# Peptides against a protein of PDB entry 4CIC, part 182

Target 1, 148 residues: chain A of PDB entry 4CIC
Amino acid sequence: KVSTKGHYGVQAMFDLAQHFGEGPVSLKSIAERQGLSEPYLEQLIAVLRKAGLVKSVRGAQGGYILAREPRDIKVGDIIRVLEGPIAPVESVSQDDPEHSLKFDFSVTKSVWEKVKKSIEEVLDSITLADMLKDAEEAQMAQGYMYYI
Target 2, 147 residues: chain B of PDB entry 4CIC
Amino acid sequence: KVSTKGHYGVQAMFDLAQHFGEGPVSLKSIAERQGLSEPYLEQLIAVLRKAGLVKSVRGAQGGYILAREPRDIKVGDIIRVLEGPIAPVESVSQDDPEHSLKFDFSVTKSVWEKVKKSIEEVLDSITLADMLKDAEEAQMAQGYMYY

## One batch from the design tools (peptide; made by RFdiffusion4, then SolubleMPNN)

Design b2_p25_7_s2 (from b2_p25_7, 14 letters changed)
Fold by OpenDDE base, seed 1:
Structure b2_p25_7_s2 (fold): chain B 148 residues (1-148), chain C 147 residues (1-147), chain A 25 residues (1-25)
Amino acid sequence: as target 1 above (148 residues)
Amino acid sequence: as target 2 above (147 residues)
Amino acid sequence: MIEEIELEDEEKKKEELEKLLKEIA
């Protein structure tokens, strides 16, 4: 599961990808198009900027752009920046020092590690460019349905 | 991500799997072995029982048993019972009815659906029997390291 | 007091995780 932060972060990054090459996009315009609150988006963009996924452009036409091409940004990169490493189970390492020595081969831990790995593989397999392509295909499919 | 409920539910079910065929296991003993609070475990077991994954046995040696063989219980079955369908994104469908008509081809939604599918595939690929096997292999590996 | 704070922090982390998990699941 992706947090709300991750979800909206990907949405904001996708909006920037759709406008990539068109110049800086204002936060207000992104917020309006994506149905996000501007204050929340400001927080997300700040984190994404600090991580080097987004650049701020100053001036009269100021705003934000992707720091890299859409093909060079994985969804996994966005999620890792916003949520940190996809930790499946916070190992409640109950610091019970006495249980420390047991090779806590938690078979259950291994299950969650497999889940984590699977999520990472999926998210790392999808770029913003892939998302753009999917959007274009969907628009074309809709266009064909209107003309039939 | 699996909720704490899912995590502990799988742990409890795994404990029952380890004792499968040995008769009923008390909740107290499961709680002690798995480091769970007994009241919390009671709630989990109640849900699992209602879903038909666990059976209650009455009598002097009363307790709980798996309702099916470990090989017939997927981790995904446990998680679906405890957490419901693995919904990737709570679509905050802000019920703004006006935006209802847009074929919300949310490319973002498709991403999360892919994640969901991947999680389901993983969890449905693992049975309690697989977990038992993994535990045995780990114990053997530890035994070899001590010698 | 420390145990309660640790439990509250664990519960908060659990709630956040559950919220994250509910958002993911």
Scores: peptide ipSAE 0.112, ipTM 0.731, DockQ to the pose 0.031; fails the geometry check
Fold by OpenDDE base, seed 2:
Parts: sequence; structure tokens; C-alpha cells
Structure b2_p25_7_s2 (fold): chain B 148 residues (1-148), chain C 147 residues (1-147), chain A 25 residues (1-25)
Amino acid sequence: as target 1 above (148 residues)
Amino acid sequence: as target 2 above (147 residues)
Amino acid sequence: MIEEIELEDEEKKKEELEKLLKEIA
């Protein structure tokens, strides 16, 4: 399950992807379009900027842009930046050394590692460019439904 | 990410699978082997029992057993019982009807649905029997390292 | 009182669990 932070982070990055090549986008405009509070978005963007996924542009037409092309940003990259490493289970405090040796713990750990790997594979298979394409296809499909 | 409840639930179910066919297992023994508090395990087992994944056996040798064979219990079944439907993202309160119509919302939703589907597929591909097999293989591998 | 505290602890654990599930996913 992706946190709210991850969810809105992907949403904000997708908004920037939709405007990629149009110049800097203000946080206010992103917040309005995505239904996010501007202060919350500022926090998200700060993290994303620090990670090098977005760039700040200064000036009268200042704002934010994607630091890379949409095709070069995976959803997995965004999630790893915002959430850290995709961990399927919180590390139960390894502090009980006696339980760490139990065979049962290793097997359950392997299940969660498989889940983690699967999530990573999915998120790394989706780029912002893929999302843009999906959006275009969805819009075309809706447009055709209104003309039928 | 699986919750602590899901994690320990799978662990408890796996313990019951390891003892499947040996008769009822006491909560105390499960708790001791799995490093769980007995009260916490009672709560987990209550949910699992209500869902029909475990059975309570009464008597002097009372305790719990798996309600089905290990091969017939998927990890996904356990997680769905303990956590509910595998949701990749908390449903952002669908209560803002205006945001539901935004194209952006639909695309992001589709990403999370793909993640959900992938998790479900993985968890539904693993049975308690598969876990038992993995455990046996791991024990054999360790045994060979010590000899 | 004990039932409410247990329910609150269960709800908090459920919320923490949901939060943890959210953080994992």
C-alpha cells in the first residue's frame, strides 16, 4: 500500500509531466489542479527537488519542472524518493536474537521479499510517459463516448 | 507493505501448518515458538477463526488447527482476512466528487490498481504448503552446512 | 473503560497497521 505521501507525490509528478515542455509550473496551479493543499505540496516538492526529480525555476514565471523527461522517471523512482526503500513488512525489531534464528522467521521473510520484489517490478515498469499515454488514451475514449 | 497484523498472522498460520495433522496446538505453544504475546495471538486467532481459516478444538488437548489443508490456504487468503481487501493506496476519501472526475485521478488510480493486482497475484500464488516446502529446503540446506 | 481502551488500542493498532500498510505499499 502506498502512503498518502506517495500517492500525492505521484499525482504531483504526473501534473508536472503533463506540463513538461511548457515551462515552469507554479505550486499553486499544481495544488489547484490536483486538489492538494499548497503547504503540503511544498513539502512534497522539497523532497522531490532534493532527490533531483524536479527543478525549481526562479523568476516572474518561476515554478517547478521535471528534472528529467517523463520517460526517464519511473513511478518506482518517485516512491523510493518519498517513501524510501519499498519494504513489504516493517522490520520486526531484529532485537530478539533467539527469534531471528527460527526457521519460521526466514520463510515468512521470503514471502514478504517476494511481495516487495513484485511491487518494485510493477512500479519500475511504469514511467510518467506511460502515464501520459494512458491519460491520452482515456481522453480519446471519453471523447468518442460523447460523440456516439 | 503488510501490516504487523498480517505478518504475525501469516507466521501464526505457518506455525499451525507445520503442526498440521499432529492435532490441536495451544496458543501458548504458538506464542512461544513465534515470539508473540499470547494476548495478541488470541486476537489474531479470533479473526482467523471467524473467517474459517482455523478451528478451535476443545478439551484437555484443546487448541487450534488449520481449518483446511496447507495447500488450500493461500497467503493472500490470510492477508485478506486480517487486513481486508488488498488496497494499494488508502482510498483518498472519494468524497470530493469533483476530484473523481479529474483525468489525473483516474491515471494514478490505475497505477495503484496495477500494484494491487500484482500483490494479489503474488500472495495468491503462495500457499502454506509452499511455505512448508521452503522451510524443509532451508533446513536441509542448513543441515548440510553443519556436516 | 477497559473495553474502550482496548477498542482504542485496537483502533490505534488498526490505524498504525493501516498506516504501516500504507507505508509499505
Scores: peptide ipSAE 0.103, ipTM 0.743, DockQ to the pose 0.032; fails the geometry check
Fold by OpenDDE base, seed 5:
Structure b2_p25_7_s2 (fold): chain B 148 residues (1-148), chain C 147 residues (1-147), chain A 25 residues (1-25)
Amino acid sequence: as target 1 above (148 residues)
Amino acid sequence: as target 2 above (147 residues)
Amino acid sequence: MIEEIELEDEEKKKEELEKLLKEIA
């Protein structure tokens, strides 16, 4: 499962992808278009910037841009930055040492590793460019439905 | 991601699979072998029983058994029972209606649907029988390394 | 004889489990 942070992170990155080449986008404009709070978005963008996925532009027309082309940013890259390594199981807080009998049940672990691998493969197969293409195709399909 | 509930649920079901055909297994014995608290396991087993994946046996040798053969129980079945439908994104509590502008961003939704489908395919491809086989193979491999 | 125990208090146990899951989550 992807966290809310991952979900909104992908939305924000996708918004930046839609405006790629048009110059810097303000956090306010992203927040408005994506239905995010500006303070929350600021936190997300700070993490993404630190990871080198986003750049800040200063000035009167300041804001944020993608640091790389949409084709060079995988959804998996965004998720890894925001959530860390994809874990198939939410780690039970290690703090109960007694029940942390890591029954390294090798078989159960292998199931979750398969799930992890599958998620990684899917997320690494999708770029922001792929998402842009899908959006364009969807808009074209909607446009044709209004003309019929 | 699978919740702790899903994780422990699969462990408990796998323990029952390992003892399938040997009669009922006590919750205490499962808890000990799987490193689970007995009260927590009782809650998990109650849900699994209600869903028809586990049966309760009464008596001096009472306990629990799988309701179906290990080959007829997918990991996906266990997860769906314990967690409900596999959701790719943790639902933000719907309670903030103002921020719940479900920007049904069709494209973002499609990404998560692909993730969901992939998880479902993996979990539905693995049965408790497959897990038993994997365990046996792992034990054999370890045995050969010591010789 | 496998007697199915119909647990009457299924709803309460579900609520307790949800609460525990929220604390662990």
Scores: peptide ipSAE 0.031, ipTM 0.723, DockQ to the pose 0.026
Fold by OpenDDE base, seed 3:
Structure b2_p25_7_s2 (fold): chain B 148 residues (1-148), chain C 147 residues (1-147), chain A 25 residues (1-25)
Amino acid sequence: as target 1 above (148 residues)
Amino acid sequence: as target 2 above (147 residues)
Amino acid sequence: MIEEIELEDEEKKKEELEKLLKEIA
């Protein structure tokens, strides 16, 4: 499961991808288009910037741009930046040391590892460029439905 | 991510699978073997029983058994019973209707749907019988390392 | 009371789900 942070992070990054090559985009404009609060987006963008996925552009027409081409940013990269490593099971280990349920059951661990791997493979198989392409195809399909 | 509930649910079900055909297993014994609190396990078992994955056996040697053969219970079945439908993203929609971020962005939705599908495929590809087999293979491998 | 308990259980499930999502993610 992807957190809200991950979800909105992908949305924000996708918005930046849609404007890639058009110059800097203001946080306000992203927030408005994506239905995010500007303060929340500022927090997300700060993390993404620190991770080198987004660049800040200074000036009167300042804002943010993708730091890399859409084809060079995987959804998995965004998620890992925002949420850290994809874990299939919440490690119960941190909060209750006494009930450190040594999820030492090797077989159950293997199940969750398989899930993790599957998620990672999916997220790493999707780039922002792929998302752009999918969006274009969806728009074209809608356009064709209006002409029929 | 699988919740603690899902994790422990799978463990409990696996314990029952290991004892399948041996008769009813007490909650106490499952709790002890799996490192679960008995009260927590009671709650899990109640849900699993209601869903028809586990049966209660009455009597002096009462306890619980799998309601179906291990081969007929997928990990995905257990997770769906305990957690409901596998959702890749927490639907923000229920609590704040105003910030019901209409995750209407079709493309982002498609990403999460792909993740969901992948998780479901994995979990539905694994039965308790598969887990039993894996456990046996692991034990054999350990046995060979000791010799 | 039952609705509140159900809501609390749903909220707890949601929190657990959020925690789970945070851990998966």
Scores: peptide ipSAE 0.095, ipTM 0.732, DockQ to the pose 0.034; fails the geometry check

Design b2_p25_7_s3 (from b2_p25_7, 11 letters changed)
Fold by OpenDDE base, seed 3:
Structure b2_p25_7_s3 (fold): chain B 148 residues (1-148), chain C 147 residues (1-147), chain A 25 residues (1-25)
Amino acid sequence: as target 1 above (148 residues)
Amino acid sequence: as target 2 above (147 residues)
Amino acid sequence: MIEEIELEDEEEKEKKLKELLELIE
């Protein structure tokens, strides 16, 4: 489930990645740039902070920073923090005696397990650094289109 | 979370695949084998029939059959029929002037597009025939463990 | 008007994504 939480969580983390090395970013500035309500962002940041993906900085220029470098944060890490395991392997207890039903269930389950695995692989293959790179490439492509 | 519709739709279609070539299967028998309520299955079958994945057969031995061979039905076909496009490419009209917000949105969107594409590729790589084969292999493996 | 449509489209996308992900669970 990519919930709203997952979507906005990735956006907020990406905003922090764009400002990585520039110092603390205020929640207000993130909310404004990402089109999020400040109260909603506060809830997301609280979860992300508790998970150690974000750090709060105190002071006159207080705010939030990534707790790790963008290359060390996968999209999958963000999603797992906000939504939990992408593939909850519900251990279907094997105890139901009717063999045919169990078998059909197992084959259908295997389809969904393949889907879940594929999602995890994709999300774990994308870092915030990859997203930054993609953003830079897209900006360059737009810049080139204005000069042609 | 597979939607209950997608999950049960694939189960119902798989049941029909297991009986492919044996003639029409009653909704009651599918419901009993798959642990589905008959009324719920009727709704699923109605959608699948309208999409041309299932055919209704009339008569004393009336029921439903796959409209195509199991090899010609992908899991992705079933899911798209029941849930719609896995990746609705909503054409985000490019017209909003604030470049920065659009850009962040575009990158985040690209992540979800990659996820959707991966899901589609997986679901389109699996046919009902593949599922039948996997079922046969699993039955053989269980049969060998009893010896 | 455009913001409301974009929000509705995002909510609908989110709902569809949530439904899709509920499909994967």
Scores: peptide ipSAE 0.178, ipTM 0.743, DockQ to the pose 0.038; fails the geometry check
Fold by OpenDDE base, seed 2:
Structure b2_p25_7_s3 (fold): chain B 148 residues (1-148), chain C 147 residues (1-147), chain A 25 residues (1-25)
Amino acid sequence: as target 1 above (148 residues)
Amino acid sequence: as target 2 above (147 residues)
Amino acid sequence: MIEEIELEDEEEKEKKLKELLELIE
């Protein structure tokens, strides 16, 4: 499960990717296209900007752009910035040293580490450029359905 | 991210797997070994029992047992029972049909579906028997460090 | 009073945990 923050963060970054090379995009226009509240989007963009994934452009045609090409931004990079490290389980307090509890915790921890690694691998395998390509392919498929 | 419910549910099921074939295990003993509150464990076990992953045994030596062999219980089965379907993103209300929003939602949805599928594949690849084996291997490794 | 605070702390922990689950899922 991706948080609402991660979900909308990826959506906002994808919107910026769709407009990459067209110049700065206003937060208002992103919010309108992506069905987000502008204040919420401002918070997301602030985090993404601080992480260096987005740049702010000042002026009459000011707004935001991707700081890198879509091919150089992984979905995993966006999620790690917004959610932090994909930690599977918060460390239950390790405090009681003596009993058989430690071993059971180690095995269950290994399960969650495998899940974490798998999620990271998937998210790191998808770039904003891949998402753009998938969008183009989907549009072509829809266009073909209207002509048939 | 697995919920505390999923985490402790897997832990409780793993405890039952460690004692599989030894007879019924009391909730108290599971709670003590796994560092869980007994009331919380009762809630987890109730769900797991209803799903047919755990059986209750009545009597003086009553308690709980796995309903299946550890090899026949996937971690994914436990998580699906406790958390429901591993749904990646709660469906943001699909209600507004017309605009370009649908397409963007479709691509982002596909990303999360890929994540979901990957999680499911991992969790479905791990059985309680695999966890038991990993535990045995870890104990052997620790035993060798003490010699 | 103590039981309600413990229940609220457990509910908040459950809510945070549900949010955390929603983050991973």
Scores: peptide ipSAE 0.118, ipTM 0.740, DockQ to the pose 0.029; fails the geometry check
Fold by OpenDDE base, seed 4:
Order: sequence, then structure tokens, then C-alpha cells
Structure b2_p25_7_s3 (fold): chain B 148 residues (1-148), chain C 147 residues (1-147), chain A 25 residues (1-25)
Amino acid sequence: as target 1 above (148 residues)
Amino acid sequence: as target 2 above (147 residues)
Amino acid sequence: MIEEIELEDEEEKEKKLKELLELIE
């Protein structure tokens, strides 16, 4: 399970991707479409903006836009911004003298590093453009089911 | 970060794998070697035993052993026992009328399902025997650095 | 009852995934 923050962050970014090229989107409209509280979304957007994934547009038709094209934003980029690095390698404090414990620790650590790497690879393999494409394909598939 | 439960569960199972074929290991000895509290290890072992991954041996030289060979125990099996299924597919309840929200939900859900699947594949690709082999290789590599 | 079990299962799922993510952290 993705953290609530990561989950809603990806949803908010995906909403902005769906409206990419249409101009700025209000936080209120994103919140309504994604079932998010506006205050929570404000916090997410603030982090995403600070990281340069989202831009704020001022004016009467102001709001937020993606700072980059959907193809140039990986899901992994969003998650790293919101949650930080997926697993900081806790620096094994060097000083515990029993060599055997350190070894067992290293082997178990290698298992978790493999898991971490696999997650990063998956998240970095998916862009907002890929998500848009998947959405279009699913919409087409649903459209065909209603005509049968 | 693996849950503390998953992390220590894998460590405890790995300790039992290192002693596989040597007979029963006491909880105290596992706790000491793995830096675990004995009460916490008792809870982990109880779950692992109930799942059939560990056997209890009674007697003066009693303790715990792996219930299967190290090659027949995946890390994924240990994690699933301790934490349950990593992500059950929530059945999308059909009835929420706003189609657009459902669609966006489905796409985001597919991302997380891919992540889940990748985790399961990794954890299911690693056995306790693989971990033992990695330990032996690392010990050999360290031995060569000192000479 | 089924909805509560499904919600509890979802909350348990969320908790487990949060625990798993906390694990990966």
C-alpha cells in the first residue's frame, strides 16, 4: 500500500496530466474530482510545487499546471518528492563487534535492497503519459462494452 | 522499510536456516544472535509455527527448527505469514456512479498493483537457501580480503 | 456485516501496506 500521501499525490498529478494543455486548474476542481479535501490537496500541491513538478499560475483563471510534460514525469518522481527516498539505507553503525551478527544483517539487508530496487524500477517505468494512455484504452474498452 | 515484524521474522527464520540439520535451537539463542527481545521473538515464532514454517521440539534439548528445507521456504512465504497478503485486490465496489472518478481510480490502482506484484515476485524469488548461499559467498569474500 | 468486514479488510489492508511501506522505509 502506498502511503495516503503518495496515493493522493499521484491522483492529483494525474488529474493535472488529464488537463495538461487546457490551462491552469483550480485546487477546488482537483479536490472535487479526486475526492480529496482541499486543505490536504493544498499541502500536497505545496510540496509538489516546491519540487518543481507543479507550477502555480496567478490571475482570475489561475491555478496549477504540470511543470513538465506528462511523459517527463515518472510516478517514481512524484513518490520520491512526497515520501522521500523509498528506503534510506540506515547506515549500519559499524561498532557492533560480533562479526556473525553483522553478516546476517548484511544478507537480510540485501533482500530489502532488492525489494526497494524493484519498487523504484516499477515506479520509474511508469510516466503520467503512460497513465493517460491506460485511461484512454480503458475508456475505449468501456465504450465497446456498452455497444454490445 | 520492511515492518519490524517482517524484518525480524526473516532474521529469525534465517537464523534457523543457518542451524538447519543441527537440531532444535532455543529462542534465547536466536534472540541473542539476532539482537531481538525474547518476548518479541516468542510472538514471531508463535505465528510462524502456526503457519507451519517452524516446528517446536520438546525435551531438554528442545527448541525450534524449520518445518521445511531452506530451499522450500521463500522470503515471500515468511512475509505473507507475518504481514498477511501484501495488498489484497480491493474489489472495486461497482456502485459508485461517478464513472470518471472510478476510471482515475482504476488507473492509479493499476500502478499500485504493479508495485505489489513486483514486490511479491522479488520476495518469492528469494529462498532461505539463497540467503545461506549469499552468506557463504560474503564470508568467503571477507576471508579473501584478510589474506 | 459484509461492508464492515470489507472496510475492516480495507483498513487492515491499508495498515498492512502502510506497515509494508514503513518496512521499505
Scores: peptide ipSAE 0.164, ipTM 0.740, DockQ to the pose 0.039; fails the geometry check
Fold by OpenDDE base, seed 5:
Structure b2_p25_7_s3 (fold): chain B 148 residues (1-148), chain C 147 residues (1-147), chain A 25 residues (1-25)
Amino acid sequence: as target 1 above (148 residues)
Amino acid sequence: as target 2 above (147 residues)
Amino acid sequence: MIEEIELEDEEEKEKKLKELLELIE
């Protein structure tokens, strides 16, 4: 399960990807299309903007755009910005030097590091461009089902 | 980050794996070795027992044992028992049929399903026996560095 | 009643999601 923050962050970024090249998109329009509260979206966009994934455009037709092309933004980039580095299990380093605990901790830690690495690999393998393509393919498939 | 529940559950199960074949281990001894509170461990063990991963032994030397051999218990089995099925992102199926939201939802859902599948594959690839082997190898490697 | 159930469901979802993020972290 991805955090609500990660989930909605990816949704908001995907919405911006769908409108890439069309100019700035208002937060209101993103919120409406993605089923997000505008205040929550403002917080997400602020983080994404600070990370340089999103740009704000000022003016009467102001709003937000992707700061990079959809192909240059990985889902992993979005998640890392919103959730931070997937912190390794903070070893509660109870520095109790004497007990066999250190070894057991190393083995369990290695399991979680493998999981983390696998997640990172998956998220880094998916770009916003890949998501756009998947969306187009799904829309075409639905269109064909209505014509059959 | 693995949930505290998953993390401690795997630690407790690994402790039981290290003592597999030696008889029942007390919750107190597991708690001490794994740095867990005994009350918290009791809750974890109760869930693991109900799932059939752990057995309770009664008597003066009572305690807990693995219900299966370490090779027959995947880390994924432990996590699924403690955390439940890695629920897909519950699609807030807002059944609002009219909005383009369904499609966007499907694409985002597919991303999370890929992540889920990858996690499951990793966790199902690791047994308690693999963890025991890794522990032995690490101990040998440390022993060789001191000689 | 409906608002409380929706809030509880949202809080429970947020809790489950937080637990899962804590798992991925």
Scores: peptide ipSAE 0.148, ipTM 0.738, DockQ to the pose 0.035; fails the geometry check

